# Ledger of designs, part 18: peptides against a protein of PDB entry 5ZK1

Target 1, 52 residues: chain A of PDB entry 5ZK1
Amino acid sequence: KREVRLMKNREAARECRRKKKEYVKCLENRVAVLENQNKTLIEELKALKDLY
Target 2, 52 residues: chain A of PDB entry 5ZK1 as posed
Amino acid sequence: KREVRLMKNREAARESRRKKKEYVKCLENRVAVLENQNKTLIEELKALKDLY

## One batch from the design tools (peptide; made by RFdiffusion4, then SolubleMPNN)

Design b2_p13_1_s4 (from b2_p13_1, 5 letters changed)
Fold by OpenDDE base, seed 4:
Structure b2_p13_1_s4 (fold): chain B 52 residues (1-52), chain A 13 residues (1-13)
Amino acid sequence: as target 1 above (52 residues)
Amino acid sequence: DKRIEELEKELAE
């Protein structure tokens, strides 16, 4: 039936949007962790250079 | 110093 194909397409489109939102959130979390790690390493490198 | 300034720019982008 045409209706069953339209229902499956709507479900697939909902799932695609869900997966995209989860992927973006995982990237945002990874960026925030890496930025914080880089900031800490830069501050440690400055503190070590200020000793010499 | 120059290498720290480069890393700070890369972090601010």
Scores: peptide ipSAE 0.023, ipTM 0.597, DockQ to the pose 0.029
Fold by OpenDDE base, seed 5:
Structure b2_p13_1_s4 (fold): chain B 52 residues (1-52), chain A 13 residues (1-13)
Amino acid sequence: as target 1 above (52 residues)
Amino acid sequence: DKRIEELEKELAE
């Protein structure tokens, strides 16, 4: 049936968009964590160098 | 510290 194929394609397209959105969100969260960690490490390295 | 300034620049880009 053509209608069943169109329904399945629409569902697959929705799921593909959902998976892409979740993947991007996971990457954005990981970038924000790594940027914050790098900032903290840079600040700690400065503070350590200012002691010597 | 040149290396810290480089890392700060790379983080701000």
Scores: peptide ipSAE 0.024, ipTM 0.596, DockQ to the pose 0.028
Fold by OpenDDE base, seed 2:
Structure b2_p13_1_s4 (fold): chain B 52 residues (1-52), chain A 13 residues (1-13)
Amino acid sequence: as target 1 above (52 residues)
Amino acid sequence: DKRIEELEKELAE
């Protein structure tokens, strides 16, 4: 019985680390997309302003 | 101008 509890705890700890890594990667990808979109919009606003 | 400079500053942080 003790060994089965230790195995389940090790499995739960592996799954928690996996989920945390996937969540961080999702946030990092979302930040990179938003930063690139924001940069493009700022460059477009500058280019539009330099025409007028 | 000022609003573009503010947006550039926010992107660099």
Scores: peptide ipSAE 0.022, ipTM 0.599, DockQ to the pose 0.028
Fold by OpenDDE base, seed 1:
Structure b2_p13_1_s4 (fold): chain B 52 residues (1-52), chain A 13 residues (1-13)
Amino acid sequence: as target 1 above (52 residues)
Amino acid sequence: DKRIEELEKELAE
């Protein structure tokens, strides 16, 4: 009984660390995309302002 | 971050 509980706890801890790493990677990718989109939009708005 | 903040300043001028 104790060994099975320790095994399940180790598996749950591995899964929690995996999910946290995947979530952080998803956030980092989303931040990089949004930063690039924002940069492009600011450059486009500047170029439009410089035309008028 | 820093480069976007620079562009936002340049657009506000």
Scores: peptide ipSAE 0.021, ipTM 0.613, DockQ to the pose 0.022

Design b2_p13_2_s1 (from b2_p13_2, 9 letters changed)
Fold by OpenDDE base, seed 3:
Structure b2_p13_2_s1 (fold): chain B 52 residues (1-52), chain A 13 residues (1-13)
Amino acid sequence: as target 1 above (52 residues)
Amino acid sequence: KRLEEEKKKLLEL
């Protein structure tokens, strides 16, 4: 009984670490897209301001 | 940091 509980805990801890890694990767990709979009918008606003 | 500094400079002009 104890060994089966320890095995299940090790499996749950592996799955928790996997899910955390996937979530962080999704956030990193979203941040990179938003940073690129914000850079483009700031450059467009600068170009518009340099015309007036 | 960099984008916020660039945005701040754009608002000050």
Scores: peptide ipSAE 0.041, ipTM 0.590, DockQ to the pose 0.032
Fold by OpenDDE base, seed 2:
Parts: structure tokens; sequence; C-alpha cells
Structure b2_p13_2_s1 (fold): chain B 52 residues (1-52), chain A 13 residues (1-13)
């Protein structure tokens, strides 16, 4: 009985670490996309200001 | 940092 509980806890801890790694990777990708979009919008706003 | 500096530069123009 104790060994089965320790095995299940180790599996749950592995799954928790996996989900955390996937979530961090999703956030890092979203940050990179938003930073690129903001850069493009700032460059477009600059180009529009340089026309007037 | 860089994007905030670029935004500040655009507000000064």
Amino acid sequence: as target 1 above (52 residues)
Amino acid sequence: KRLEEEKKKLLEL
C-alpha cells in the first residue's frame, strides 16, 4: 500500500512539472508574438508620423 | 525596455 502511494505521487509530480513546462513555453511564445506585433505597430506609427 | 524606449521617442516627436 505505501509503495503504490509513493509511485502515484511520483507520477503526479512528473505530470505537474510537464504541465508547468508546457504553460511556460506557451507564455514565452505569446510574449515573443506580442513583442513583435508591438514593434511592427510602433514602426507603422512612426512611418505615419513621418508623412505629416 | 527597448519597446518602451521606442514608444517614448515617438511621444517626444
Scores: peptide ipSAE 0.045, ipTM 0.596, DockQ to the pose 0.029
Fold by OpenDDE base, seed 1:
Structure b2_p13_2_s1 (fold): chain B 52 residues (1-52), chain A 13 residues (1-13)
Amino acid sequence: as target 1 above (52 residues)
Amino acid sequence: KRLEEEKKKLLEL
C-alpha cells in the first residue's frame, strides 16, 4: 500500500535526522575536549619556556 | 582563532 511506504519513509527520515544530530553533538564535544587539551599544552609549554 | 593567537604569542617569546 502507498500509505505504508510513506509512513516507513517518514520514520527513516526521522531516524536519519536523529543520527545526524547525535553525530554532530559527538563532534562538537570532541572539538571542545581537543581545544581544551591544546590550551593546556600551550600553557604548559609557556610555563616551561618562562623557566629558561 | 584563540589557540592560533596563543601559539603565535608563544613563538614570539
Scores: peptide ipSAE 0.047, ipTM 0.603, DockQ to the pose 0.029
Fold by OpenDDE base, seed 5:
Structure b2_p13_2_s1 (fold): chain B 52 residues (1-52), chain A 13 residues (1-13)
Amino acid sequence: as target 1 above (52 residues)
Amino acid sequence: KRLEEEKKKLLEL
């Protein structure tokens, strides 16, 4: 009984760390996309302003 | 429940 509980706890801790790493990676990717989109929109707005 | 709630909180950070 004890060994099975320790094994399940180790598996659950590995899975928790895996899910956290995946979530952080998804946030980092979303931030990078939004930062790039924002940069592009600022550059486009600047280019439009420089035409007038 | 408690351990699942703690894991959920660690994923919401």
Scores: peptide ipSAE 0.046, ipTM 0.565, DockQ to the pose 0.105

Design b2_p13_2_s2 (from b2_p13_2, 7 letters changed)
Fold by OpenDDE base, seed 3:
Structure b2_p13_2_s2 (fold): chain B 52 residues (1-52), chain A 13 residues (1-13)
Amino acid sequence: as target 1 above (52 residues)
Amino acid sequence: EELEKEKEKLLKL
């Protein structure tokens, strides 16, 4: 009985770490896309101001 | 944060 509980806890801890790693990777990808979009919008705003 | 600060500076000009 104790060994089965320890095995299930180790499996749950592995799955928790996997899900956390996937979530962080999704956030990192979203941040990189948003930073690139913001950079482009700032460059476009600067170019528009330099025309007036 | 740095990009939003730069955007805010550009909007004030």
Scores: peptide ipSAE 0.035, ipTM 0.609, DockQ to the pose 0.035
Fold by OpenDDE base, seed 1:
Structure b2_p13_2_s2 (fold): chain B 52 residues (1-52), chain A 13 residues (1-13)
Amino acid sequence: as target 1 above (52 residues)
Amino acid sequence: EELEKEKEKLLKL
């Protein structure tokens, strides 16, 4: 029936939006971790260079 | 970008 197809499409659209939101959040968290790691490594390299 | 600029400055000192 047409109604069952519309219901399945609404469910698939909700799931697609959920997965996209989770993927973006995972990328944002990974970027924040990598930016912090790079900042720390740059600060460590600076401290080593200021010592010699 | 900002971290790469800071790394580049650190390499030039």
Scores: peptide ipSAE 0.038, ipTM 0.610, DockQ to the pose 0.031
Fold by OpenDDE base, seed 5:
Structure b2_p13_2_s2 (fold): chain B 52 residues (1-52), chain A 13 residues (1-13)
Amino acid sequence: as target 1 above (52 residues)
Amino acid sequence: EELEKEKEKLLKL
């Protein structure tokens, strides 16, 4: 039936949007972790430089 | 769920 194909397409489109949102959120979280790690390493390097 | 578990592993590295 045409209706069943339209329903399945709507579900697939919802799932595609969900997967994309979840992928972006994963990248944003990874960027935030790496930025924090980089900040900490820069602060540690600065503290080591200020000791010598 | 599986994709979310794999994302959680990637965040812990």
Scores: peptide ipSAE 0.045, ipTM 0.539, DockQ to the pose 0.412
Fold by OpenDDE base, seed 2:
Structure b2_p13_2_s2 (fold): chain B 52 residues (1-52), chain A 13 residues (1-13)
Amino acid sequence: as target 1 above (52 residues)
Amino acid sequence: EELEKEKEKLLKL
């Protein structure tokens, strides 16, 4: 009984670490996309102001 | 933060 509980706890801890790593990677990718979009929009706004 | 500060500067000019 104790060994089965320890095995299940180790599996749950591995799965928790996996999900956390996947979530951080998803956030990092979303930040990189948003930073690039914001940079492009700022450059477009600058170019528009330099024309008028 | 830096990009939003730059955008805010550009919107005020």
Scores: peptide ipSAE 0.037, ipTM 0.612, DockQ to the pose 0.033

Design b2_p13_2_s3 (from b2_p13_2, 9 letters changed)
Fold by OpenDDE base, seed 4:
Structure b2_p13_2_s3 (fold): chain B 52 residues (1-52), chain A 13 residues (1-13)
Amino acid sequence: as target 1 above (52 residues)
Amino acid sequence: DKLEEEKKKLEAL
């Protein structure tokens, strides 16, 4: 009984670390997309201001 | 769970 509980705890701790790593990767990807979109919108706004 | 709450906030954006 004790060894099975320790095994399940180790599995749960591995899964928690995996989920945290995946979440950070999703945040990093979202930040990179938003930074690129923001850069493009700033460049478009600059190009529009340079026409008027 | 703080991690799951922040995931739900990002899925709503």
Scores: peptide ipSAE 0.054, ipTM 0.556, DockQ to the pose 0.652
Fold by OpenDDE base, seed 2:
Structure b2_p13_2_s3 (fold): chain B 52 residues (1-52), chain A 13 residues (1-13)
Amino acid sequence: as target 1 above (52 residues)
Amino acid sequence: DKLEEEKKKLEAL
């Protein structure tokens, strides 16, 4: 019984670390996309203001 | 966010 509880705890800890790593990677990718979109929108707004 | 601050400055001109 004790060994089975220790194995289940080790599996749960591995899965928690995996899910955290995937979530951080998803946030990093979302930040990079939003920063690039924001940069493009600033450049487009500047180009439009320089025309009028 | 520095880019959002720059966008707000550009929008205010």
Scores: peptide ipSAE 0.033, ipTM 0.554, DockQ to the pose 0.033
Fold by OpenDDE base, seed 1:
Structure b2_p13_2_s3 (fold): chain B 52 residues (1-52), chain A 13 residues (1-13)
Amino acid sequence: as target 1 above (52 residues)
Amino acid sequence: DKLEEEKKKLEAL
């Protein structure tokens, strides 16, 4: 009984670390996309202000 | 932050 509980706890801890790593990677990718979109929009708004 | 600096430059125009 104790060994099975320790095995299940180790598996749950591995899965928790995996899910956290995937979530951080998803956030990092979303930040990089939003930063690039904001940069492009700022450059477009600057180009529009320089035309008028 | 580079984007915040670029935004401030755009707000000053």
Scores: peptide ipSAE 0.042, ipTM 0.553, DockQ to the pose 0.030
Fold by OpenDDE base, seed 5:
Structure b2_p13_2_s3 (fold): chain B 52 residues (1-52), chain A 13 residues (1-13)
Amino acid sequence: as target 1 above (52 residues)
Amino acid sequence: DKLEEEKKKLEAL
């Protein structure tokens, strides 16, 4: 009984670390996309303002 | 028209 509980806890801890790593990677990718979109929008808005 | 070109770029984002 104790060894089975320790095995399940090790598996749960591995899965928790995996899920956290995936979540951080998803956030990093979303930040990079939003930063690039924001940069492009600012550059194009500036180009439009420089035409008025 | 340069203004219309820049508007189309903004609409494509």
Scores: peptide ipSAE 0.044, ipTM 0.593, DockQ to the pose 0.022

Design b2_p13_2_s4 (from b2_p13_2, 10 letters changed)
Fold by OpenDDE base, seed 2:
Structure b2_p13_2_s4 (fold): chain B 52 residues (1-52), chain A 13 residues (1-13)
Amino acid sequence: as target 1 above (52 residues)
Amino acid sequence: DRLEKEKQKLLEE
């Protein structure tokens, strides 16, 4: 009984670490996209202001 | 899972 509980806890801990890594990667990708979009919008706004 | 729900929300935004 104890060994089976320790095995299940090790499996749950592996799965928790996997999901955390995937979530962090999703956040890193979203940040990179938003930073690029923000940069592009700032450049477009500058180009528009330089016309007036 | 909370992390999967938060990840899914971030992908739908």
Scores: peptide ipSAE 0.031, ipTM 0.574, DockQ to the pose 0.903
Fold by OpenDDE base, seed 1:
Structure b2_p13_2_s4 (fold): chain B 52 residues (1-52), chain A 13 residues (1-13)
Amino acid sequence: as target 1 above (52 residues)
Amino acid sequence: DRLEKEKQKLLEE
């Protein structure tokens, strides 16, 4: 029936949007961690260079 | 399940 196909498509579209939002949030968290790690490593490298 | 496992691994690093 046409109605059952439209319902399944709406459900699949909701699930696709949910998964995309979760993936973007995972990438945003990974970027924030890597930016913080990179900042710390640059500060440690500066402190090491200031000793010589 | 797979995406939640990848998210959990990235939070433990």
Scores: peptide ipSAE 0.027, ipTM 0.541, DockQ to the pose 0.387
Fold by OpenDDE base, seed 3:
Structure b2_p13_2_s4 (fold): chain B 52 residues (1-52), chain A 13 residues (1-13)
Amino acid sequence: as target 1 above (52 residues)
Amino acid sequence: DRLEKEKQKLLEE
């Protein structure tokens, strides 16, 4: 019984770390896209302000 | 699944 619980806990911990890594990667990709969009919008707003 | 459920609980608190 004890060894089976330790194996299941190790498996659950591996799966938790895997899912955390996937989630962080999805957030990093979303942040990179949003930062690029914000940069472009700020540059466009600056170019528009520099015309007036 | 498990991590997403725990994340969802932390967003509802």
Scores: peptide ipSAE 0.030, ipTM 0.525, DockQ to the pose 0.212
Fold by OpenDDE base, seed 5:
Structure b2_p13_2_s4 (fold): chain B 52 residues (1-52), chain A 13 residues (1-13)
Amino acid sequence: as target 1 above (52 residues)
Amino acid sequence: DRLEKEKQKLLEE
């Protein structure tokens, strides 16, 4: 009984770390996309202002 | 933030 509980706890801790790593990676990717979109929009707005 | 500084400059022009 004790060994099975320790095994399940180690598995749950591995899954918790995996899920956290995946969530952080998804946030980092979303931030990078939004930063690039904002950069492009600022550059486009600047180019439009420089035409008038 | 660099983007916030660039946005702020563009709004002041």
Scores: peptide ipSAE 0.026, ipTM 0.615, DockQ to the pose 0.030

Design b2_p13_3_s1 (from b2_p13_3, 5 letters changed)
Fold by OpenDDE base, seed 5:
Structure b2_p13_3_s1 (fold): chain B 52 residues (1-52), chain A 13 residues (1-13)
Amino acid sequence: as target 1 above (52 residues)
Amino acid sequence: EIEKLEKEMEKLK
């Protein structure tokens, strides 16, 4: 039936949008962790430079 | 060296 194909397409489109949202959230979390780690390393390097 | 890392972080924001 045409209706079953349209339903499956709507479900596939919802799942595609969900997967994209989860992927973006995973990237945003990785960026936030790396930015925080890099900030901490820069602060530590600065503190070491101010000691010598 | 630190100033280069700071400039790279600012480009990531």
Scores: peptide ipSAE 0.025, ipTM 0.539, DockQ to the pose 0.031
Fold by OpenDDE base, seed 2:
Parts: structure tokens; C-alpha cells; sequence
Structure b2_p13_3_s1 (fold): chain B 52 residues (1-52), chain A 13 residues (1-13)
């Protein structure tokens, strides 16, 4: 009985670490996309301002 | 989904 509880705890801890890594990767991808969009919008605004 | 992860982490403490 104790060994089965320790096995289930190790499996739950592996799954928690996996899901946390996937979530961080999703946030990193969202940040990279938003930073690139923000950079492009700032460059477009500068180019538009340089026309006036 | 985050709330489920937080609840799983809290059960590990």
C-alpha cells in the first residue's frame, strides 16, 4: 500500500512539472508574438510620422 | 487550466 502511494505521488509530480513547462512555453510564445507585433506597430508609426 | 495546476501544486505541499 505505501509503495503504490509513493508511485502515484511521483506520477502526479511528473505530470505537474510537464503541464507547468507547457504553460511557460505558451506564455513565452505569446510574449514573443506580442513583442514582435508591438515592434512592427512602432516601426509603422515612425514611418508614418516621417511622411509628415 | 492554470487553476487546476495551482490546485495540484497545493495538494503536493
Amino acid sequence: as target 1 above (52 residues)
Amino acid sequence: EIEKLEKEMEKLK
Scores: peptide ipSAE 0.034, ipTM 0.555, DockQ to the pose 0.080
Fold by OpenDDE base, seed 4:
Structure b2_p13_3_s1 (fold): chain B 52 residues (1-52), chain A 13 residues (1-13)
Amino acid sequence: as target 1 above (52 residues)
Amino acid sequence: EIEKLEKEMEKLK
């Protein structure tokens, strides 16, 4: 039936959008962690340089 | 995994 095919397409489209949103959230979290680690390492390197 | 999502998105255009 045409209606069953349209329902399956709507479900596939919802699942694709869900997976894309989860992937973007994982990237955003990874970027935030790496930016914070990089900031901390730069601050530690400055503090070590100011001791010499 | 990204390549699978891109292939699913291309099927939805």
Scores: peptide ipSAE 0.036, ipTM 0.564, DockQ to the pose 0.079
Fold by OpenDDE base, seed 1:
Structure b2_p13_3_s1 (fold): chain B 52 residues (1-52), chain A 13 residues (1-13)
Amino acid sequence: as target 1 above (52 residues)
Amino acid sequence: EIEKLEKEMEKLK
């Protein structure tokens, strides 16, 4: 019936929004870790270059 | 740490 299709669509839309929010949070955390690692590696490379 | 994030991202696909 139409009502069951509307209920399933509302559930699927809630799950899609949940998955998108969790995916964005995982990307934000990955970017923060990679930016910090890249900063540290650049600082280490500068310190090594300043010794020669 | 990165490997944990990659495992979480793979579970979302």
Scores: peptide ipSAE 0.024, ipTM 0.541, DockQ to the pose 0.156

Design b2_p13_3_s2 (from b2_p13_3, 6 letters changed)
Fold by OpenDDE base, seed 4:
Structure b2_p13_3_s2 (fold): chain B 52 residues (1-52), chain A 13 residues (1-13)
Amino acid sequence: as target 1 above (52 residues)
Amino acid sequence: EIEKLEKEIEKLK
């Protein structure tokens, strides 16, 4: 009984660490996309301001 | 990086 509980806990801890790593990678990718979009929008707004 | 973009947006308002 004790050994089976310790095995299940180790498996659950491995899965929790995997899910956390995937979530952080998804956030990092979303931040990189938003930073690039904001940079493009700022450059477009500057170009528009220089025309008027 | 984000703080530089925020400062640049604030100059355009």
Scores: peptide ipSAE 0.029, ipTM 0.525, DockQ to the pose 0.032
Fold by OpenDDE base, seed 5:
Structure b2_p13_3_s2 (fold): chain B 52 residues (1-52), chain A 13 residues (1-13)
Amino acid sequence: as target 1 above (52 residues)
Amino acid sequence: EIEKLEKEIEKLK
C-alpha cells in the first residue's frame, strides 16, 4: 500500500509540473501574439495619422 | 514590452 501511494504521488507531481509548463507556454505564446498584433495596429494607426 | 506598446497606443488616442 505505501509504495503504490508514493508512486501515485510521484506521477501526480510529474503531471502537475507538466500542466504548469504547458500553461506557462500557452501564456507566453498568447503574450507574443498580442504584442505582435498591438505592434502592427500601432504601425497601421501611425501610417494613417501620417496621411492626414 | 507591453507597457511600451500601451504608452504608444495612449499617444495615438
Scores: peptide ipSAE 0.029, ipTM 0.526, DockQ to the pose 0.032
Fold by OpenDDE base, seed 3:
Structure b2_p13_3_s2 (fold): chain B 52 residues (1-52), chain A 13 residues (1-13)
Amino acid sequence: as target 1 above (52 residues)
Amino acid sequence: EIEKLEKEIEKLK
């Protein structure tokens, strides 16, 4: 009984760490896209402003 | 679910 509980806890802790890593990677990818889009929009706005 | 969001975000890059 004890060994099975320790095994299940170890599996649950591995799964929790995996899900957290996947979630962080999703956020990092989203931040990178938004930062690139924001940079492009700022450069376009600057180019338009430098024309006037 | 997260893998679907990762694939959607990768299409926006």
Scores: peptide ipSAE 0.024, ipTM 0.484, DockQ to the pose 0.125
Fold by OpenDDE base, seed 1:
Structure b2_p13_3_s2 (fold): chain B 52 residues (1-52), chain A 13 residues (1-13)
Amino acid sequence: as target 1 above (52 residues)
Amino acid sequence: EIEKLEKEIEKLK
């Protein structure tokens, strides 16, 4: 029936939006971790360079 | 933020 196809399309669209939001959040968290790691490594490299 | 860190890494080489 047409109604069942419309229901399945609404469910698929909700799931697609959910997965996209979770993927963006995962990328944002990974970027924040990498930016912090790079900052720490740069600070450590500066501190080592200032000793020599 | 990444572009600032990349510029800072480049100054340390």
Scores: peptide ipSAE 0.026, ipTM 0.527, DockQ to the pose 0.032

Design b2_p13_3_s3 (from b2_p13_3, 6 letters changed)
Fold by OpenDDE base, seed 2:
Structure b2_p13_3_s3 (fold): chain B 52 residues (1-52), chain A 13 residues (1-13)
Amino acid sequence: as target 1 above (52 residues)
Amino acid sequence: EIKKLEEEMKKLL
């Protein structure tokens, strides 16, 4: 009985670490997209300002 | 939950 509880706890801890890694990767990808969009918008605004 | 964030990210591309 104790060994089965320890095995289930190890499995739950592995799954928690997996989900955390996937969540961080999703945030990193979202940040990279937003940073690229923001850079493009700043460059477009600068190009428009340099025309006037 | 992660699937919602993946779908939100796909709408931003």
Scores: peptide ipSAE 0.026, ipTM 0.540, DockQ to the pose 0.167
Fold by OpenDDE base, seed 3:
Formats: C-alpha cells, sequence, structure tokens
Structure b2_p13_3_s3 (fold): chain B 52 residues (1-52), chain A 13 residues (1-13)
C-alpha cells in the first residue's frame, strides 16, 4: 500500500538524519580533542622556546 | 559503535 511506503520512507529519512547528526557530533568531538592537544603542544613548545 | 567512540572521546577531553 502507498501509505506503508510513505511511512517506511519517513522512518528511513529520520534514521538517515539521526546517523548524520551522530557522525557530525563524533567529528566535532574529534576536532575539539585535536584542537586541545594541538593548543597544549603549542603552549609547551612556546614555554620550551622561552627558556632558551 | 559511534556511541562508544563518542564516550571514549568525551573521556579524552
Amino acid sequence: as target 1 above (52 residues)
Amino acid sequence: EIKKLEEEMKKLL
């Protein structure tokens, strides 16, 4: 029936949006970790350079 | 899978 196909399409579209949101959030968390690590390493390298 | 990665990454922050 047409209604069952439309329901399945709406469910698939909701699941696709959910998976995309979870993937983006995983990337955002990865970027935040890498940015924090890079900031710390830059600050440590600066502190080491300021000693010489 | 993604939820486990999100949780591990939150522990690293």
Scores: peptide ipSAE 0.026, ipTM 0.548, DockQ to the pose 0.118
Fold by OpenDDE base, seed 4:
Structure b2_p13_3_s3 (fold): chain B 52 residues (1-52), chain A 13 residues (1-13)
Amino acid sequence: as target 1 above (52 residues)
Amino acid sequence: EIKKLEEEMKKLL
């Protein structure tokens, strides 16, 4: 009984670390996309303001 | 799932 509980805990801890790494990578990718979109929109807004 | 999200995000750039 004890060894099976320790095995399941080690497996759950590995899966928790995997999910955390994947979530951070998803957030980093989302930030990079939003930063690029925001930069483009700011550049377009500047170009439009320079016409008036 | 994450690979699909990465591919969808690349299509929005």
Scores: peptide ipSAE 0.024, ipTM 0.518, DockQ to the pose 0.096
Fold by OpenDDE base, seed 5:
Structure b2_p13_3_s3 (fold): chain B 52 residues (1-52), chain A 13 residues (1-13)
Amino acid sequence: as target 1 above (52 residues)
Amino acid sequence: EIKKLEEEMKKLL
C-alpha cells in the first residue's frame, strides 16, 4: 500500500534527523572537551616555561 | 576558539 510506504518513509526521515542531531551533539561535546584540554595544556606549558 | 588555542600553542613552542 502507498500509505504504508509513506509512513515508513516518515519514520526513516525522523530517525535520520534524530541520528544527525545526536552525531552533531557528540561532535560539539568532543570539541568542547578538546578545547578545554588544549587550554589546560597551554596553561601548564606556560607555567613550566615561567619556571625555566 | 580552537584556532586561537592553536595560535597560542604555536607561540609557546
Scores: peptide ipSAE 0.028, ipTM 0.585, DockQ to the pose 0.032

Design b2_p13_3_s4 (from b2_p13_3, 5 letters changed)
Fold by OpenDDE base, seed 5:
Structure b2_p13_3_s4 (fold): chain B 52 residues (1-52), chain A 13 residues (1-13)
Amino acid sequence: as target 1 above (52 residues)
Amino acid sequence: EIKELEEQMKKLL
């Protein structure tokens, strides 16, 4: 039936949008963690350079 | 932000 195909397409499109949103959120969280780690490492390297 | 951190790191090393 055409209706069943349209329903399945709508479900697949919802799931695709959900997966994309979760992937973007995972990337945003990873970026924020890496930015914070890099900041800390730069501050530590600066503190070490100021000692010598 | 990341590019600025990378530039700061490159100036520190």
Scores: peptide ipSAE 0.026, ipTM 0.580, DockQ to the pose 0.033
Fold by OpenDDE base, seed 3:
Structure b2_p13_3_s4 (fold): chain B 52 residues (1-52), chain A 13 residues (1-13)
Amino acid sequence: as target 1 above (52 residues)
Amino acid sequence: EIKELEEQMKKLL
C-alpha cells in the first residue's frame, strides 16, 4: 500500500538524519580534542622556546 | 559503532 511506503520512507529519512547528527557530533568532539591537544603542544613548545 | 566512538572520545577528554 502507498501509505506503508510513505511511512517507511519517513522512518528511513528520520534514521538518516539521526545517523548524520551523531556522525557530525562525533567529528565535532574529535575536532575539539585535537584542537585542545594541539593548543597544549603549542603552549609547551612555546614554554620550551622561551627557556632558551 | 558510533556510541563506542563517543565513549572513547569522552575518555580522551
Scores: peptide ipSAE 0.029, ipTM 0.579, DockQ to the pose 0.127
Fold by OpenDDE base, seed 1:
Structure b2_p13_3_s4 (fold): chain B 52 residues (1-52), chain A 13 residues (1-13)
Amino acid sequence: as target 1 above (52 residues)
Amino acid sequence: EIKELEEQMKKLL
Protein backbone atom coordinates (compact mmCIF):
# COMPACT_ATOMS: atom_id res chain seq x y z
CA LYS B 1 0.00 0.00 0.00
CA ARG B 2 2.65 2.68 0.96
CA GLU B 3 4.93 1.91 -2.04
CA VAL B 4 2.02 2.22 -4.54
CA ARG B 5 1.11 5.62 -2.98
CA LEU B 6 4.75 6.83 -3.28
CA MET B 7 4.88 5.62 -6.93
CA LYS B 8 1.60 7.47 -7.79
CA ASN B 9 2.91 10.64 -6.07
CA ARG B 10 6.17 10.48 -8.13
CA GLU B 11 4.15 10.02 -11.35
CA ALA B 12 1.82 12.95 -10.46
CA ALA B 13 4.86 15.16 -9.66
CA ARG B 14 6.47 14.26 -13.06
CA GLU B 15 3.20 15.04 -14.89
CA CYS B 16 2.81 18.37 -13.02
CA ARG B 17 6.39 19.40 -14.03
CA ARG B 18 5.73 18.33 -17.67
CA LYS B 19 2.44 20.34 -17.87
CA LYS B 20 4.13 23.41 -16.30
CA LYS B 21 7.00 23.23 -18.86
CA GLU B 22 4.51 22.92 -21.77
CA TYR B 23 2.43 25.85 -20.43
CA VAL B 24 5.53 28.10 -20.06
CA LYS B 25 6.64 27.19 -23.62
CA CYS B 26 3.14 28.04 -24.92
CA LEU B 27 3.26 31.44 -23.15
CA GLU B 28 6.81 32.17 -24.46
CA ASN B 29 5.69 31.38 -28.04
CA ARG B 30 2.54 33.55 -27.65
CA VAL B 31 4.60 36.46 -26.24
CA ALA B 32 7.11 36.23 -29.15
CA VAL B 33 4.26 36.24 -31.74
CA LEU B 34 2.46 39.18 -30.06
CA GLU B 35 5.70 41.21 -29.73
CA ASN B 36 6.43 40.68 -33.44
CA GLN B 37 2.83 41.55 -34.47
CA ASN B 38 2.86 44.68 -32.29
CA LYS B 39 6.25 45.76 -33.75
CA THR B 40 4.92 45.29 -37.32
CA LEU B 41 1.71 47.25 -36.55
CA ILE B 42 3.73 50.12 -34.99
CA GLU B 43 6.02 50.22 -38.07
CA GLU B 44 2.96 50.22 -40.41
CA LEU B 45 1.26 52.99 -38.39
CA LYS B 46 4.51 55.02 -38.49
CA ALA B 47 4.82 54.56 -42.26
CA LEU B 48 1.17 55.71 -42.70
CA LYS B 49 1.73 58.75 -40.44
CA ASP B 50 4.89 59.70 -42.39
CA LEU B 51 2.78 59.77 -45.65
CA TYR B 52 0.36 62.46 -44.35
CA GLU A 1 9.48 43.90 -24.01
CA ILE A 2 5.68 44.18 -24.64
CA LYS A 3 5.62 47.25 -22.33
CA GLU A 4 8.20 49.04 -24.53
CA LEU A 5 6.11 48.34 -27.67
CA GLU A 6 2.95 49.58 -25.87
CA GLU A 7 4.79 52.79 -24.89
CA GLN A 8 6.01 53.28 -28.50
CA MET A 9 2.41 52.80 -29.72
CA LYS A 10 1.12 55.41 -27.21
CA LYS A 11 3.73 57.95 -28.49
CA LEU A 12 2.80 57.27 -32.13
CA LEU A 13 -1.01 57.74 -31.71
Scores: peptide ipSAE 0.025, ipTM 0.581, DockQ to the pose 0.033
Fold by OpenDDE base, seed 4:
Structure b2_p13_3_s4 (fold): chain B 52 residues (1-52), chain A 13 residues (1-13)
Amino acid sequence: as target 1 above (52 residues)
Amino acid sequence: EIKELEEQMKKLL
């Protein structure tokens, strides 16, 4: 009984670390996309303001 | 999953 509980805990801890790493990577990718979109929109807004 | 998210994000740009 004890060894099976320790095995399941080690498995759950590995899975928790995996999911956390995937979530951080997903957030980093979303930030990079939003930063690029925001930069482009700011550049377009500047170009439009420089016409007036 | 991660590759599908990366591909979905490329389609939104």
Scores: peptide ipSAE 0.026, ipTM 0.545, DockQ to the pose 0.095

